# Peptides against a protein of PDB entry 2YKT: the designs that were tried, part 112

Target 1, 231 residues: chain A of PDB entry 2YKT
Amino acid sequence: SRSEEMHRLTENVYKTIMEQFNPSLRNFIAMGKNYEKALAGVTYAAKGYFDALVKMGELASESQGSKELGDVLFQMAEVHRQIQNQLEEMLKSFHNELLTQLEQKVELDSRYLSAALKKYQTEQRSKGDALDKCQAELKKLRKKSQGSKNPQKYSDKELQYIDAISNKQGELENYVSDGYKTALTEERRRFCFLVEKQCAVAKNSAAYHSKGKELLAQKLPLWQQACADPS

## One batch from the design tools (peptide; made by RFdiffusion4, then SolubleMPNN)

Design b2_p13_7_s2 (from b2_p13_7, 6 letters changed)
Fold by OpenDDE base, seed 3:
Structure b2_p13_7_s2 (fold): chain B 231 residues (1-231), chain A 13 residues (1-13)
Amino acid sequence: as target 1 above (231 residues)
Amino acid sequence: SLEEDLKEMEEFL
């Protein structure tokens, strides 16, 4: 029946969230943590490289013929430091605004979804059982009427069962329909949350890239001329 | 939209 099919679909939505979405989300979080760690590692390694560049700048500053190049090398290192600071801010946002929040939600979601599904199943079954009972009683009544010398005695009761069945069928269909809408809303809400959090991360990432581009665009032409224009 | 998706699914069922 339509109600049975829709019931199956409703249960499948909850099942998909619990068995597919949430495990995949946990994996996504884990991969995010790995990515964060790798980027932190890059930042650390870069510090060593640019600290060494500063040392080269110091040597240039001590020279008689390359003193101005020392300043250039210092500027290069300083710009890098500023870019890395922006990256660290992005990583902090990535951790706090995406990974941590997703982790908190996914951890609690299993219990929530189980309870929601159980509530739905209990009520659906209750309505279904009540319908089945009425149908069975009507069938029993009809058999009794057919075997009776006075079938008219059961006519009013038959009508009552027919009406009850119709009402209960309608109630069941409506309940299952609403349940399905609710389940789909729950699923969509989870995807939307992921998208929204990823958008926040993207904004912070854009700020990092923009700052880097700005700083380098400002300084790079000056650095490129440093060797051509000796002091 | 969710509303459109729900409507489509209701029609399908």
Scores: peptide ipSAE 0.010, ipTM 0.517, DockQ to the pose 0.039
Fold by OpenDDE base, seed 4:
Structure b2_p13_7_s2 (fold): chain B 231 residues (1-231), chain A 13 residues (1-13)
Amino acid sequence: as target 1 above (231 residues)
Amino acid sequence: SLEEDLKEMEEFL
């Protein structure tokens, strides 16, 4: 029946979230943590490299003929520092606004979805059982009427059961339909949350990239001229 | 009839 099919679809939505989406989201979080760790590693390695560059700048500043190149090397290191600060801000956002929030939600979601599905199943079954009972009672009444010398005695009660069955069928269909819409909404909400959190990270990433581009574009011509224009 | 409609609903559900 349509209601049975829609019931199966509803259960399948919950099943897909619990068995496919949530495990995949946990994996996504794990991969995100690995990515964060790698970026932190890059940050640390870059610091060592540019600290060494500063040391070269100090030596240039102490030289008799290369003092101005010391300032250039210091500027290169300073631009790196500023770019790195933007990267750190992006990483904080990545951790606090995406990974942490997703982790908190996914850990709670299994219990929530299990309860939601159980509630739906319980009520769906209750309505189905009530319908089945009413149908069975009507069938018993009809059998009794067929064996009676006065079938008209049962006519009013038969009409009452028919009306009750019709109402219960409509209620069951509506309940299952609403259940399916609710399940789809729950699924969509989870994807939307992921998209929204990823958008926040993307904004911070864009800020990092733009700042780096601006700083380098501003200074690079000056640095390129430094050796051609000795002081 | 109501009975026919009910049967259709039973088949539909």
Scores: peptide ipSAE 0.000, ipTM 0.338, DockQ to the pose 0.016; fails the geometry check
Fold by OpenDDE base, seed 1:
Structure b2_p13_7_s2 (fold): chain B 231 residues (1-231), chain A 13 residues (1-13)
Amino acid sequence: as target 1 above (231 residues)
Amino acid sequence: SLEEDLKEMEEFL
């Protein structure tokens, strides 16, 4: 029946969230943590490289003919330090605003969805059983009427069961339809939450890239002229 | 109850 098909669709939405979406989200969080760790590693390695660049700047400052190049090398290292600081801020946001929040939600969601599905199933079954009972009673009544010498005795009761069946069928169909809409809303809410958190990450990433571009664009012309214009 | 548990979890999520 239409109600049975809609019921199966509703259950499949909940099952898809629990068995496909949530495991995939856990994997996404794990991959995010790996990515965060790798970027932290880049930050650490960059510190060593630019600390070594500062040492080269110190040697230039101590030279007789290359003193002004010492300041250039120090500026190069400082700009990269500022870019690194922006990356660290982005990573903090990535951790606190996306990974932690997703992790908290996904751990609780399995229990929530299981309970929600169980509630739906219980009520759906209750309505279905009530309908089946009325249909069974109507069949029994019709059998009694066929065997009776006075079938008109049962006519009013037959009409009452027909009306009750029609009403219960409508109630079941409406309940299952609403259940399906609710399930789809639950699924959409989870995807929307992921999209919103990823938008925050994208904004922070854009800020990091913009700051780096700005700092380098400001200083690079000065650095490029340093060897051509000895002091 | 199941209803109370659902309500509590829904408020958290």
Scores: peptide ipSAE 0.026, ipTM 0.685, DockQ to the pose 0.169
Fold by OpenDDE base, seed 5:
Structure b2_p13_7_s2 (fold): chain B 231 residues (1-231), chain A 13 residues (1-13)
Amino acid sequence: as target 1 above (231 residues)
Amino acid sequence: SLEEDLKEMEEFL
Protein backbone atom coordinates (compact mmCIF):
# COMPACT_ATOMS: atom_id res chain seq x y z
CA SER B 1 0.00 0.00 0.00
CA ARG B 2 0.99 3.64 -0.39
CA SER B 3 1.05 4.11 3.38
CA GLU B 4 3.20 1.03 3.91
CA GLU B 5 5.62 2.11 1.22
CA MET B 6 5.96 5.58 2.71
CA HIS B 7 6.43 3.99 6.13
CA ARG B 8 9.27 1.83 4.83
CA LEU B 9 10.88 4.87 3.23
CA THR B 10 10.67 6.76 6.51
CA GLU B 11 12.26 3.94 8.47
CA ASN B 12 14.97 3.60 5.84
CA VAL B 13 15.96 7.25 6.24
CA TYR B 14 16.47 6.81 9.98
CA LYS B 15 18.30 3.53 9.43
CA THR B 16 20.53 5.13 6.80
CA ILE B 17 21.53 7.88 9.21
CA MET B 18 22.17 5.43 12.03
CA GLU B 19 23.84 2.65 10.07
CA GLN B 20 25.56 4.51 7.23
CA PHE B 21 25.92 8.24 7.91
CA ASN B 22 26.97 8.14 11.57
CA PRO B 23 29.56 5.36 11.17
CA SER B 24 30.93 7.14 8.11
CA LEU B 25 31.08 10.38 10.07
CA ARG B 26 32.99 8.66 12.86
CA ASN B 27 35.44 7.40 10.29
CA PHE B 28 35.70 10.90 8.81
CA ILE B 29 36.54 12.27 12.26
CA ALA B 30 39.15 9.56 12.77
CA MET B 31 40.75 10.33 9.43
CA GLY B 32 40.68 14.01 10.36
CA LYS B 33 42.54 13.29 13.58
CA ASN B 34 45.13 11.31 11.66
CA TYR B 35 45.54 14.18 9.23
CA GLU B 36 45.88 16.65 12.10
CA LYS B 37 48.54 14.49 13.72
CA ALA B 38 50.49 14.25 10.50
CA LEU B 39 50.39 18.02 10.01
CA ALA B 40 51.50 18.55 13.59
CA GLY B 41 54.32 16.17 12.83
CA VAL B 42 55.25 18.30 9.84
CA THR B 43 55.45 21.35 12.07
CA TYR B 44 57.73 19.57 14.49
CA ALA B 45 59.98 18.18 11.79
CA ALA B 46 60.12 21.55 10.05
CA LYS B 47 61.41 23.18 13.22
CA GLY B 48 64.40 20.88 13.29
CA TYR B 49 65.10 21.39 9.61
CA PHE B 50 64.95 25.17 9.72
CA ASP B 51 66.91 25.34 12.96
CA ALA B 52 69.62 23.49 11.10
CA LEU B 53 69.27 25.98 8.25
CA VAL B 54 69.78 28.82 10.73
CA LYS B 55 72.99 27.14 11.82
CA MET B 56 74.18 27.17 8.23
CA GLY B 57 73.28 30.86 8.09
CA GLU B 58 75.38 31.51 11.18
CA LEU B 59 78.37 29.89 9.55
CA ALA B 60 77.88 31.97 6.43
CA SER B 61 77.70 35.13 8.52
CA GLU B 62 81.03 34.25 10.12
CA SER B 63 82.71 33.71 6.76
CA GLN B 64 84.65 36.41 4.98
CA GLY B 65 83.27 35.76 1.52
CA SER B 66 79.67 34.64 2.18
CA LYS B 67 78.32 37.07 4.79
CA GLU B 68 75.33 38.23 2.78
CA LEU B 69 74.26 34.63 2.21
CA GLY B 70 73.89 34.31 5.95
CA ASP B 71 71.10 36.88 5.92
CA VAL B 72 69.44 35.08 3.03
CA LEU B 73 69.45 31.79 4.91
CA PHE B 74 68.04 33.51 8.00
CA GLN B 75 65.26 35.04 5.93
CA MET B 76 64.44 31.66 4.43
CA ALA B 77 64.13 30.15 7.88
CA GLU B 78 62.04 33.07 9.16
CA VAL B 79 59.58 32.93 6.29
CA HIS B 80 59.04 29.25 6.87
CA ARG B 81 58.60 29.91 10.59
CA GLN B 82 55.80 32.33 9.77
CA ILE B 83 54.22 29.79 7.44
CA GLN B 84 54.34 27.16 10.18
CA ASN B 85 52.76 29.58 12.65
CA GLN B 86 49.90 30.05 10.24
CA LEU B 87 49.61 26.28 9.88
CA GLU B 88 49.32 25.92 13.64
CA GLU B 89 46.49 28.45 13.70
CA MET B 90 44.73 26.56 10.95
CA LEU B 91 45.15 23.31 12.88
CA LYS B 92 43.62 24.85 15.99
CA SER B 93 40.60 25.83 13.97
CA PHE B 94 40.48 22.43 12.33
CA HIS B 95 40.44 20.77 15.71
CA ASN B 96 38.09 23.11 17.56
CA GLU B 97 35.65 24.08 14.86
CA LEU B 98 35.36 20.81 12.97
CA LEU B 99 36.61 17.69 14.73
CA THR B 100 35.50 18.43 18.28
CA GLN B 101 32.07 19.64 17.27
CA LEU B 102 31.43 16.73 14.92
CA GLU B 103 32.59 14.28 17.55
CA GLN B 104 30.22 15.74 20.12
CA LYS B 105 27.30 15.60 17.72
CA VAL B 106 27.84 12.07 16.46
CA GLU B 107 28.18 10.62 19.95
CA LEU B 108 24.86 12.11 21.05
CA ASP B 109 23.03 11.30 17.86
CA SER B 110 22.63 7.55 18.24
CA ARG B 111 20.34 7.81 21.24
CA TYR B 112 18.40 10.68 19.75
CA LEU B 113 17.72 8.93 16.45
CA SER B 114 16.79 5.69 18.15
CA ALA B 115 14.24 7.52 20.27
CA ALA B 116 12.89 9.48 17.32
CA LEU B 117 12.47 6.34 15.23
CA LYS B 118 10.83 4.50 18.10
CA LYS B 119 8.39 7.34 18.67
CA TYR B 120 7.46 7.38 15.01
CA GLN B 121 7.06 3.60 14.87
CA THR B 122 4.89 3.54 17.96
CA GLU B 123 2.50 6.17 16.70
CA GLN B 124 2.42 4.76 13.18
CA ARG B 125 1.58 1.33 14.56
CA SER B 126 -1.11 2.77 16.81
CA LYS B 127 -2.82 4.48 13.89
CA GLY B 128 -2.41 1.42 11.70
CA ASP B 129 -3.89 -0.88 14.32
CA ALA B 130 -6.86 1.42 14.80
CA LEU B 131 -7.48 1.40 11.06
CA ASP B 132 -7.15 -2.37 10.84
CA LYS B 133 -9.63 -2.77 13.66
CA CYS B 134 -12.22 -0.65 11.89
CA GLN B 135 -11.71 -2.57 8.66
CA ALA B 136 -12.09 -5.86 10.48
CA GLU B 137 -15.29 -4.68 12.14
CA LEU B 138 -16.72 -3.53 8.82
CA LYS B 139 -15.90 -6.90 7.26
CA LYS B 140 -17.57 -8.66 10.15
CA LEU B 141 -20.63 -6.43 9.89
CA ARG B 142 -20.97 -6.99 6.15
CA LYS B 143 -20.78 -10.76 6.59
CA LYS B 144 -23.48 -10.55 9.21
CA SER B 145 -25.65 -8.40 6.97
CA GLN B 146 -25.37 -10.79 4.03
CA GLY B 147 -26.56 -13.65 6.19
CA SER B 148 -29.44 -11.67 7.66
CA LYS B 149 -33.10 -11.63 6.61
CA ASN B 150 -33.09 -7.89 7.37
CA PRO B 151 -29.91 -6.33 5.89
CA GLN B 152 -31.26 -2.79 6.35
CA LYS B 153 -30.75 -3.17 10.09
CA TYR B 154 -27.00 -2.77 9.59
CA SER B 155 -26.93 -0.02 6.95
CA ASP B 156 -26.36 2.93 9.30
CA LYS B 157 -23.58 1.17 11.16
CA GLU B 158 -21.93 0.18 7.89
CA LEU B 159 -21.88 3.81 6.81
CA GLN B 160 -20.33 4.81 10.14
CA TYR B 161 -17.50 2.32 9.72
CA ILE B 162 -16.88 3.43 6.14
CA ASP B 163 -16.55 7.02 7.30
CA ALA B 164 -14.31 6.03 10.20
CA ILE B 165 -12.05 4.01 7.90
CA SER B 166 -11.76 6.90 5.46
CA ASN B 167 -10.84 9.32 8.24
CA LYS B 168 -8.33 6.97 9.85
CA GLN B 169 -6.75 6.22 6.49
CA GLY B 170 -6.30 9.93 5.87
CA GLU B 171 -4.80 10.45 9.32
CA LEU B 172 -2.36 7.59 8.83
CA GLU B 173 -1.27 8.82 5.42
CA ASN B 174 -0.74 12.35 6.72
CA TYR B 175 1.20 11.11 9.73
CA VAL B 176 3.47 8.89 7.65
CA SER B 177 3.99 11.66 5.09
CA ASP B 178 4.94 14.13 7.83
CA GLY B 179 7.19 11.51 9.35
CA TYR B 180 9.01 11.09 6.07
CA LYS B 181 9.50 14.85 5.69
CA THR B 182 10.80 15.02 9.26
CA ALA B 183 13.25 12.20 8.65
CA LEU B 184 14.57 13.83 5.48
CA THR B 185 14.95 17.10 7.35
CA GLU B 186 16.98 15.35 10.04
CA GLU B 187 19.26 13.87 7.41
CA ARG B 188 19.69 17.19 5.62
CA ARG B 189 20.46 18.99 8.87
CA ARG B 190 23.39 16.65 9.50
CA PHE B 191 24.85 17.16 6.05
CA CYS B 192 24.39 20.91 6.34
CA PHE B 193 26.21 20.93 9.66
CA LEU B 194 29.13 19.08 8.11
CA VAL B 195 29.22 21.46 5.14
CA GLU B 196 29.14 24.53 7.38
CA LYS B 197 31.97 23.29 9.57
CA GLN B 198 34.01 22.34 6.54
CA CYS B 199 33.49 25.85 5.15
CA ALA B 200 35.06 27.31 8.28
CA VAL B 201 38.04 25.02 7.85
CA ALA B 202 38.30 25.99 4.20
CA LYS B 203 38.48 29.69 5.10
CA ASN B 204 41.31 29.09 7.53
CA SER B 205 43.08 26.83 5.07
CA ALA B 206 42.83 29.55 2.43
CA ALA B 207 44.45 32.01 4.83
CA TYR B 208 47.31 29.59 5.46
CA HIS B 209 47.94 29.02 1.77
CA SER B 210 47.63 32.71 0.94
CA LYS B 211 50.12 33.74 3.60
CA GLY B 212 52.65 31.19 2.43
CA LYS B 213 52.25 32.16 -1.20
CA GLU B 214 52.60 35.86 -0.45
CA LEU B 215 55.68 35.52 1.74
CA LEU B 216 57.51 33.23 -0.65
CA ALA B 217 56.57 35.23 -3.73
CA GLN B 218 57.89 38.38 -2.08
CA LYS B 219 61.25 36.96 -1.01
CA LEU B 220 62.10 34.34 -3.61
CA PRO B 221 63.40 36.79 -6.25
CA LEU B 222 65.77 38.28 -3.69
CA TRP B 223 67.05 34.88 -2.65
CA GLN B 224 67.51 33.72 -6.23
CA GLN B 225 69.82 36.60 -7.11
CA ALA B 226 71.95 36.35 -3.96
CA CYS B 227 74.59 34.07 -5.49
CA ALA B 228 74.70 35.99 -8.76
CA ASP B 229 75.39 39.30 -7.02
CA PRO B 230 78.58 38.92 -5.00
CA SER B 231 79.05 41.58 -2.35
CA SER A 1 -19.39 -6.81 -4.37
CA LEU A 2 -18.32 -6.85 -0.73
CA GLU A 3 -15.15 -8.73 -1.61
CA GLU A 4 -14.26 -6.25 -4.32
CA ASP A 5 -14.86 -3.34 -1.98
CA LEU A 6 -12.63 -4.88 0.68
CA LYS A 7 -9.89 -5.60 -1.83
CA GLU A 8 -10.05 -2.05 -3.08
CA MET A 9 -9.67 -0.75 0.45
CA GLU A 10 -6.76 -3.10 1.15
CA GLU A 11 -5.01 -1.99 -2.02
CA PHE A 12 -5.53 1.62 -1.08
CA LEU A 13 -3.77 1.08 2.18
Scores: peptide ipSAE 0.000, ipTM 0.314, DockQ to the pose 0.014; fails the geometry check

Design b2_p13_7_s3 (from b2_p13_7, 7 letters changed)
Fold by OpenDDE base, seed 4:
Structure b2_p13_7_s3 (fold): chain B 231 residues (1-231), chain A 13 residues (1-13)
Amino acid sequence: as target 1 above (231 residues)
Amino acid sequence: SLSEDLKEMESFL
């Protein structure tokens, strides 16, 4: 039946969220944590490299013929520090605004979806059973009427069952239809939340890249001239 | 008829 098919579709949406989406989201969070860890590793390694560059700048500053190149090397390290600070702010947002929030939601969602599906199934079954009961009683009444000397005695009761069946069938169809729309909305809401959180991260990432480009573009011409113009 | 409508609905379901 159309109602049974739509019921199966509704259950399949909930099952897809619980069995496909949520496990995949947990994996996405895990991959995000791995990515965060790798970027933290880059941060640490970069600090070591530019701290070593500062030491080279100190040596230049102590020299008689290369003193001005010490300032250039210090500027290079300082620009890196500013870029790195921007990366750290991006990573904080990545952790707090994406990973933590997704982790909190996915943990709570399993219980929520199980309860929502169970509620839907219980009420769908209740409406279906009530319909089946009315249909069974109508069938019994018709059999009794066929065996009766006065079939007209059962005509009013037959009409009452027909009306009750029609009403219950309409209610079941509407309930299942609304259930399907609700399930699809729940699925869409989860994807939308992921997209919105990823957009926030993308904005912060863009700020990091923009700041890096700006700082390097400003200073690079000066650094390139430093060896051509000995003091 | 109501009976025919019901049969049609039963077939639709």
Scores: peptide ipSAE 0.000, ipTM 0.271, DockQ to the pose 0.016; fails the geometry check
Fold by OpenDDE base, seed 5:
Structure b2_p13_7_s3 (fold): chain B 231 residues (1-231), chain A 13 residues (1-13)
Amino acid sequence: as target 1 above (231 residues)
Amino acid sequence: SLSEDLKEMESFL
């Protein structure tokens, strides 16, 4: 029936979220944590490299003929320090505003969806059983009427059961239809939340790239001229 | 309970 098909569709949406979406989201979070760790490793390695560059700048500053190049090397190291600081800020946002929030939601969501599905199933079954009971009673009444010497005695009761069946069928169909809409809304909300959080990550990433471009664009012409104009 | 789980998530979401 239409009601049975809609019921199956509703259950399948919940099952897809519970069995496919949520496990995939847990994996996504795990991959995100791994990516964060790798980027933190890049930042640490960069620190060692630019600390070594500072040491080269110190040596230049101690020389007689290359003193001004010491300042250039220090500026190069400082600009890269600022770029790495911007990356660290992006990573903090990535952790706190994406990974942690997704992790909290996905762990809570399993029990929520199980409860929601069970509630829906219980009510759907209750309405279905009530409908089946009315249909069975109508069938019994019709058999009794056919064997009676006075069938007219049962006519009003037959009409009452027909009306009750019609009403219960309509209620079941509406309930299942609303259940399906609710399930689809639950699914869409989870995808929308993921998209919105990724938009925030993209915005923070854009800020990191913009800041790096700005700092380098400001200083690079000066650094390129440094060897052509000795002190 | 199932009811508590529903209420918790409704407030969180």
Scores: peptide ipSAE 0.024, ipTM 0.679, DockQ to the pose 0.176
Fold by OpenDDE base, seed 1:
Structure b2_p13_7_s3 (fold): chain B 231 residues (1-231), chain A 13 residues (1-13)
Amino acid sequence: as target 1 above (231 residues)
Amino acid sequence: SLSEDLKEMESFL
């Protein structure tokens, strides 16, 4: 029946979230933690490289003929420090605003969805059983009427069961239809939450890249002329 | 109850 098909679709939405979406989201969070760790590793390695560049700047500052190049090397290291600080801010946001929040929600969601599906199934079954009972009673009544010498005795009761079946069928169809819409809304809400959190990450990443571009665009022309114009 | 548990969990989601 139409109601049975829509019931199967509703259950499949909940099952897809529980058995495919949530496990995939847990894996996504794990991959995000690995990515964060790798970026933190880059930050640490870059610090060592630019600390060594500062040491080269110190040697230039101590020279008789290359003192001005010492200041250039120090500026290069300082610009890097500012870029790296911006990256660290982005990573903090990535951790606190995406990974932590997704992790909290995915753990709560398994229990929530199990309860929601169970509630839907219980009520759907209750309505279905009530309909089946009414249909069975009508069938019993019709069998009794066929065997009776006075079938008209059962006509009013037959009409009452027909009306009750029609009402219960309509209620079941509406309940299952609303259940399906609710399930699709639950699925969409989860994807929207992921998209919104990724938009926040993208915004923070754009700020990091913009700051780096601005700092380098300002200083790079000065550094490029330093060897051609000795003081 | 299942209904109470659902309402509680809805507040966190």
Scores: peptide ipSAE 0.022, ipTM 0.663, DockQ to the pose 0.167
Fold by OpenDDE base, seed 3:
Structure b2_p13_7_s3 (fold): chain B 231 residues (1-231), chain A 13 residues (1-13)
Amino acid sequence: as target 1 above (231 residues)
Amino acid sequence: SLSEDLKEMESFL
């Protein structure tokens, strides 16, 4: 029946969230934590490289013929420090605004969805059983009427059962339809939350890239001319 | 209860 098909579709939405979406989201969070760790590792490795660059700048500053190149090397290290500070701010937002919030939601969601599905199934079954009972009683009444010498005695009761079946069928169809819309809304809400949190990360990532580009674009022409200038 | 857990999670989600 139409109601049975829509019931199966509703159950499949809940199953898809529980068995496909939530496990995939847990994997996404795990991959995010790995990415965060790798970026923190880049920051640490870069510190060693630019600390060594500062040492080269110190040696230049102590020389008689390359003193001004010492200032250039120090500026290169300082610009790096500012870029890394911006990366750290991006990583804080990535951790706090995306990973932590997704982890909290996905941990609780399995229990919620199981309960929501069970509630829907219980009420759907209750309405289905009530409909089946009315259909069975109508069938019994018709059998009694066919065996009776006065079938007209049962006509009013037959009409009452037909009306009750029609009403219960309509109620079941509406309930299952609303259940399906609710399930699709729950699925959409989870995707929307992911998109919104990823947008916040993207905004902070854009700020990191913009700041790095700005700082380097400002200083790079000066650094490129440093060797052409007299000592 | 299941009903309380649902209400709590609806507010959280």
Scores: peptide ipSAE 0.025, ipTM 0.670, DockQ to the pose 0.175

Design b2_p13_7_s4 (from b2_p13_7, 4 letters changed)
Fold by OpenDDE base, seed 4:
Structure b2_p13_7_s4 (fold): chain B 231 residues (1-231), chain A 13 residues (1-13)
Amino acid sequence: as target 1 above (231 residues)
Amino acid sequence: SFDEELKEMEDFL
């Protein structure tokens, strides 16, 4: 029936969230944590590299013929420091605004969805069973009427059952329809939350890239000219 | 929109 099909679809939405979306989201969070760790590792490794660059700048500053190149090398290291500071700020946002919030939600969601599905199933079954019972009673009444010497005595009761069946059918259909809407809304809300959090990450990433580009664009022409100028 | 999609699904059922 239409109500049975819509019931199946409703259950499938909940199952998809529980069995596909939430596990995938947990994996997404795990991959995010790995990515965060790797980026933190980049920051650490970069510090060593640019500390070594500073050492080269010190040597240039001690030379008689390359003193100005020492300042250039120091500036390169300083710009890197500023870029890395911006990366660290981005990572804080990535952790706090995406990973932590997703983790908090996904941990609670399994219990919530299980309870929501169970509640829906219980009420759907209750309404379905009540309808089936009424239909069965009407069928019994009709059989009794057909075998009776006075079928007319059952007419009013038959009408009452027909009306009750109609009302219960409508109630079941409405309940299942609302259940399906609710399930789809629950699914959409989860995707929307992910999209919104990822947008926040994207904004912070854009800020990081913009700051780096700005700093390098400002200094790079100066650095490129340094070797062309006679010492 | 989501509401339109939902309505289409309801009509399909």
Scores: peptide ipSAE 0.009, ipTM 0.508, DockQ to the pose 0.039
Fold by OpenDDE base, seed 3:
Structure b2_p13_7_s4 (fold): chain B 231 residues (1-231), chain A 13 residues (1-13)
Amino acid sequence: as target 1 above (231 residues)
Amino acid sequence: SFDEELKEMEDFL
């Protein structure tokens, strides 16, 4: 029946969230933590490289003929420091606004979805059982009427059961339809939350890239000219 | 939209 098919679809939505979406989200969070760790590793390794560049700048500053190139090398290291500060801000946002919030939600969601599905199943079954009972009583009444010398005695009661069955069928169909809409809304809400949190991370990432581009674009012409202007 | 998609799904059922 239409109600049975829609009931199966509703249960499948909850099953898909619990068995596919939530495990995939946990994996996404784990991959995010790995990505964060790798970026922190890049920051650490870069510090060693640019500290060594500063040492080359010190040597240039101590020279008689390359003092101005010392300042250039120091500026290169300073621009790197500013870019790394922007990266650290992006990583804080990535951790606090995406990973932590997703982790908190996914751990609570299994219990919530289990309870929601169980509530739906209990009420759906209750309405289905009530409908089946009315249908069974109508069948019993019709059998009694066929065996009776006065079948008209049961006509009013037969009409009452037919009306009750029609009403209960409509109630069941409406309940299952609303249940399906609710399940789809729950699924969409989870994807929307992920998209919104990823948008916040993307904005911070864009700020990091923009700041890096700005700083390098400002200084690079000066650095490129430094060797052409010996002092 | 989500509401339009829901309507299409309801009509399909």
Scores: peptide ipSAE 0.015, ipTM 0.527, DockQ to the pose 0.038
Fold by OpenDDE base, seed 5:
Structure b2_p13_7_s4 (fold): chain B 231 residues (1-231), chain A 13 residues (1-13)
Amino acid sequence: as target 1 above (231 residues)
Amino acid sequence: SFDEELKEMEDFL
């Protein structure tokens, strides 16, 4: 029936969230943590590289013919330090605004969804059983009427059951329809939350990339000419 | 869209 099909669709939405979305979200969080760790590793490795670059700048500054190149090398290291500071700020946001909040929600969601599905199933079944009962009673009444010498005796009761069946059918259909809307809303809410948190990360990432671009664009022309200029 | 899907389901019921 139409109501049975809509019921199956409703249950499938809840099952999809619990069995597909939430596990995938957990994996997404795990991959995010791995990415964060890798970026932290880049930070550490970069520090060693640019510390070594500073040492080369010190040597240039001590030379008679390459002093100005020492300043260039120091500037290169300093620009990197500033870019790195911006990266660290981005990583803090990535951790606190995305990963932590998603992890907190996905951990609580399994119990919530199970309860929501169970509530829906219980009420849907209750309404279905009440409808089935009325249909069964009408069928019994009609059998009695067909075997009776006075069928008119049952006419008023037949009408009452017909009305009750119609009302209960409508109530069931409305409940299942509302249940489906609720389930789809629950799914959409979860995707929207993910999108919103990812937008916050994207803003902070943009700030990191912008700062790096600005600093490098400002300095790179000066660095490129340094070897061509007479000492 | 989400709203279109809901409307289609309402019409189906």
Scores: peptide ipSAE 0.009, ipTM 0.505, DockQ to the pose 0.038
Fold by OpenDDE base, seed 2:
Structure b2_p13_7_s4 (fold): chain B 231 residues (1-231), chain A 13 residues (1-13)
Amino acid sequence: as target 1 above (231 residues)
Amino acid sequence: SFDEELKEMEDFL
């Protein structure tokens, strides 16, 4: 029946969230943590590289013929420091605004979805059983009426069961329909939450890339000219 | 829209 098919679809939505979405989200979080760790490693390695560049700038500043190149090398290291600060801010956002919040949600969600599915199944079964009982009683009543010399004695009760079946059928269909809408809304909300958190990370990433582009665009022409302009 | 997609799915059942 339509109600039975919609019931199966409703259960499948909850199962898809629990068995596909949530495990995939946990994997996404794990991959994000690996990515964060790698970027932190890059940050540390970059510091060592640019600290060594500063040392080269110090040596240039101590030279007789290359003093101005010392300032260039210091500027290169300083621009890196500023870019690095933006990267660190992006990483904090990546951790706090994406990974932590997704992790909190996915851990709570397993229990929530299990309870929601169980509640739906219990109430759906209760309404289904009540409908089946009324249908069975009507069938028994009709059998008694067919064997009776006075079938009119059962007419009022037959009408009452027909009305009760119609009402219970409508209640079951409405409940299953609402359950399906609720399940799909729950699924959509989870994807929307992921998209929103990824957008927040993207905004912070854009700030990092913008700052780097601006600083390098401003300074690179000066650095390129430094060797052509002897002191 | 999401609501339209839900209605289409309900009508298909």
Scores: peptide ipSAE 0.008, ipTM 0.517, DockQ to the pose 0.037; fails the geometry check

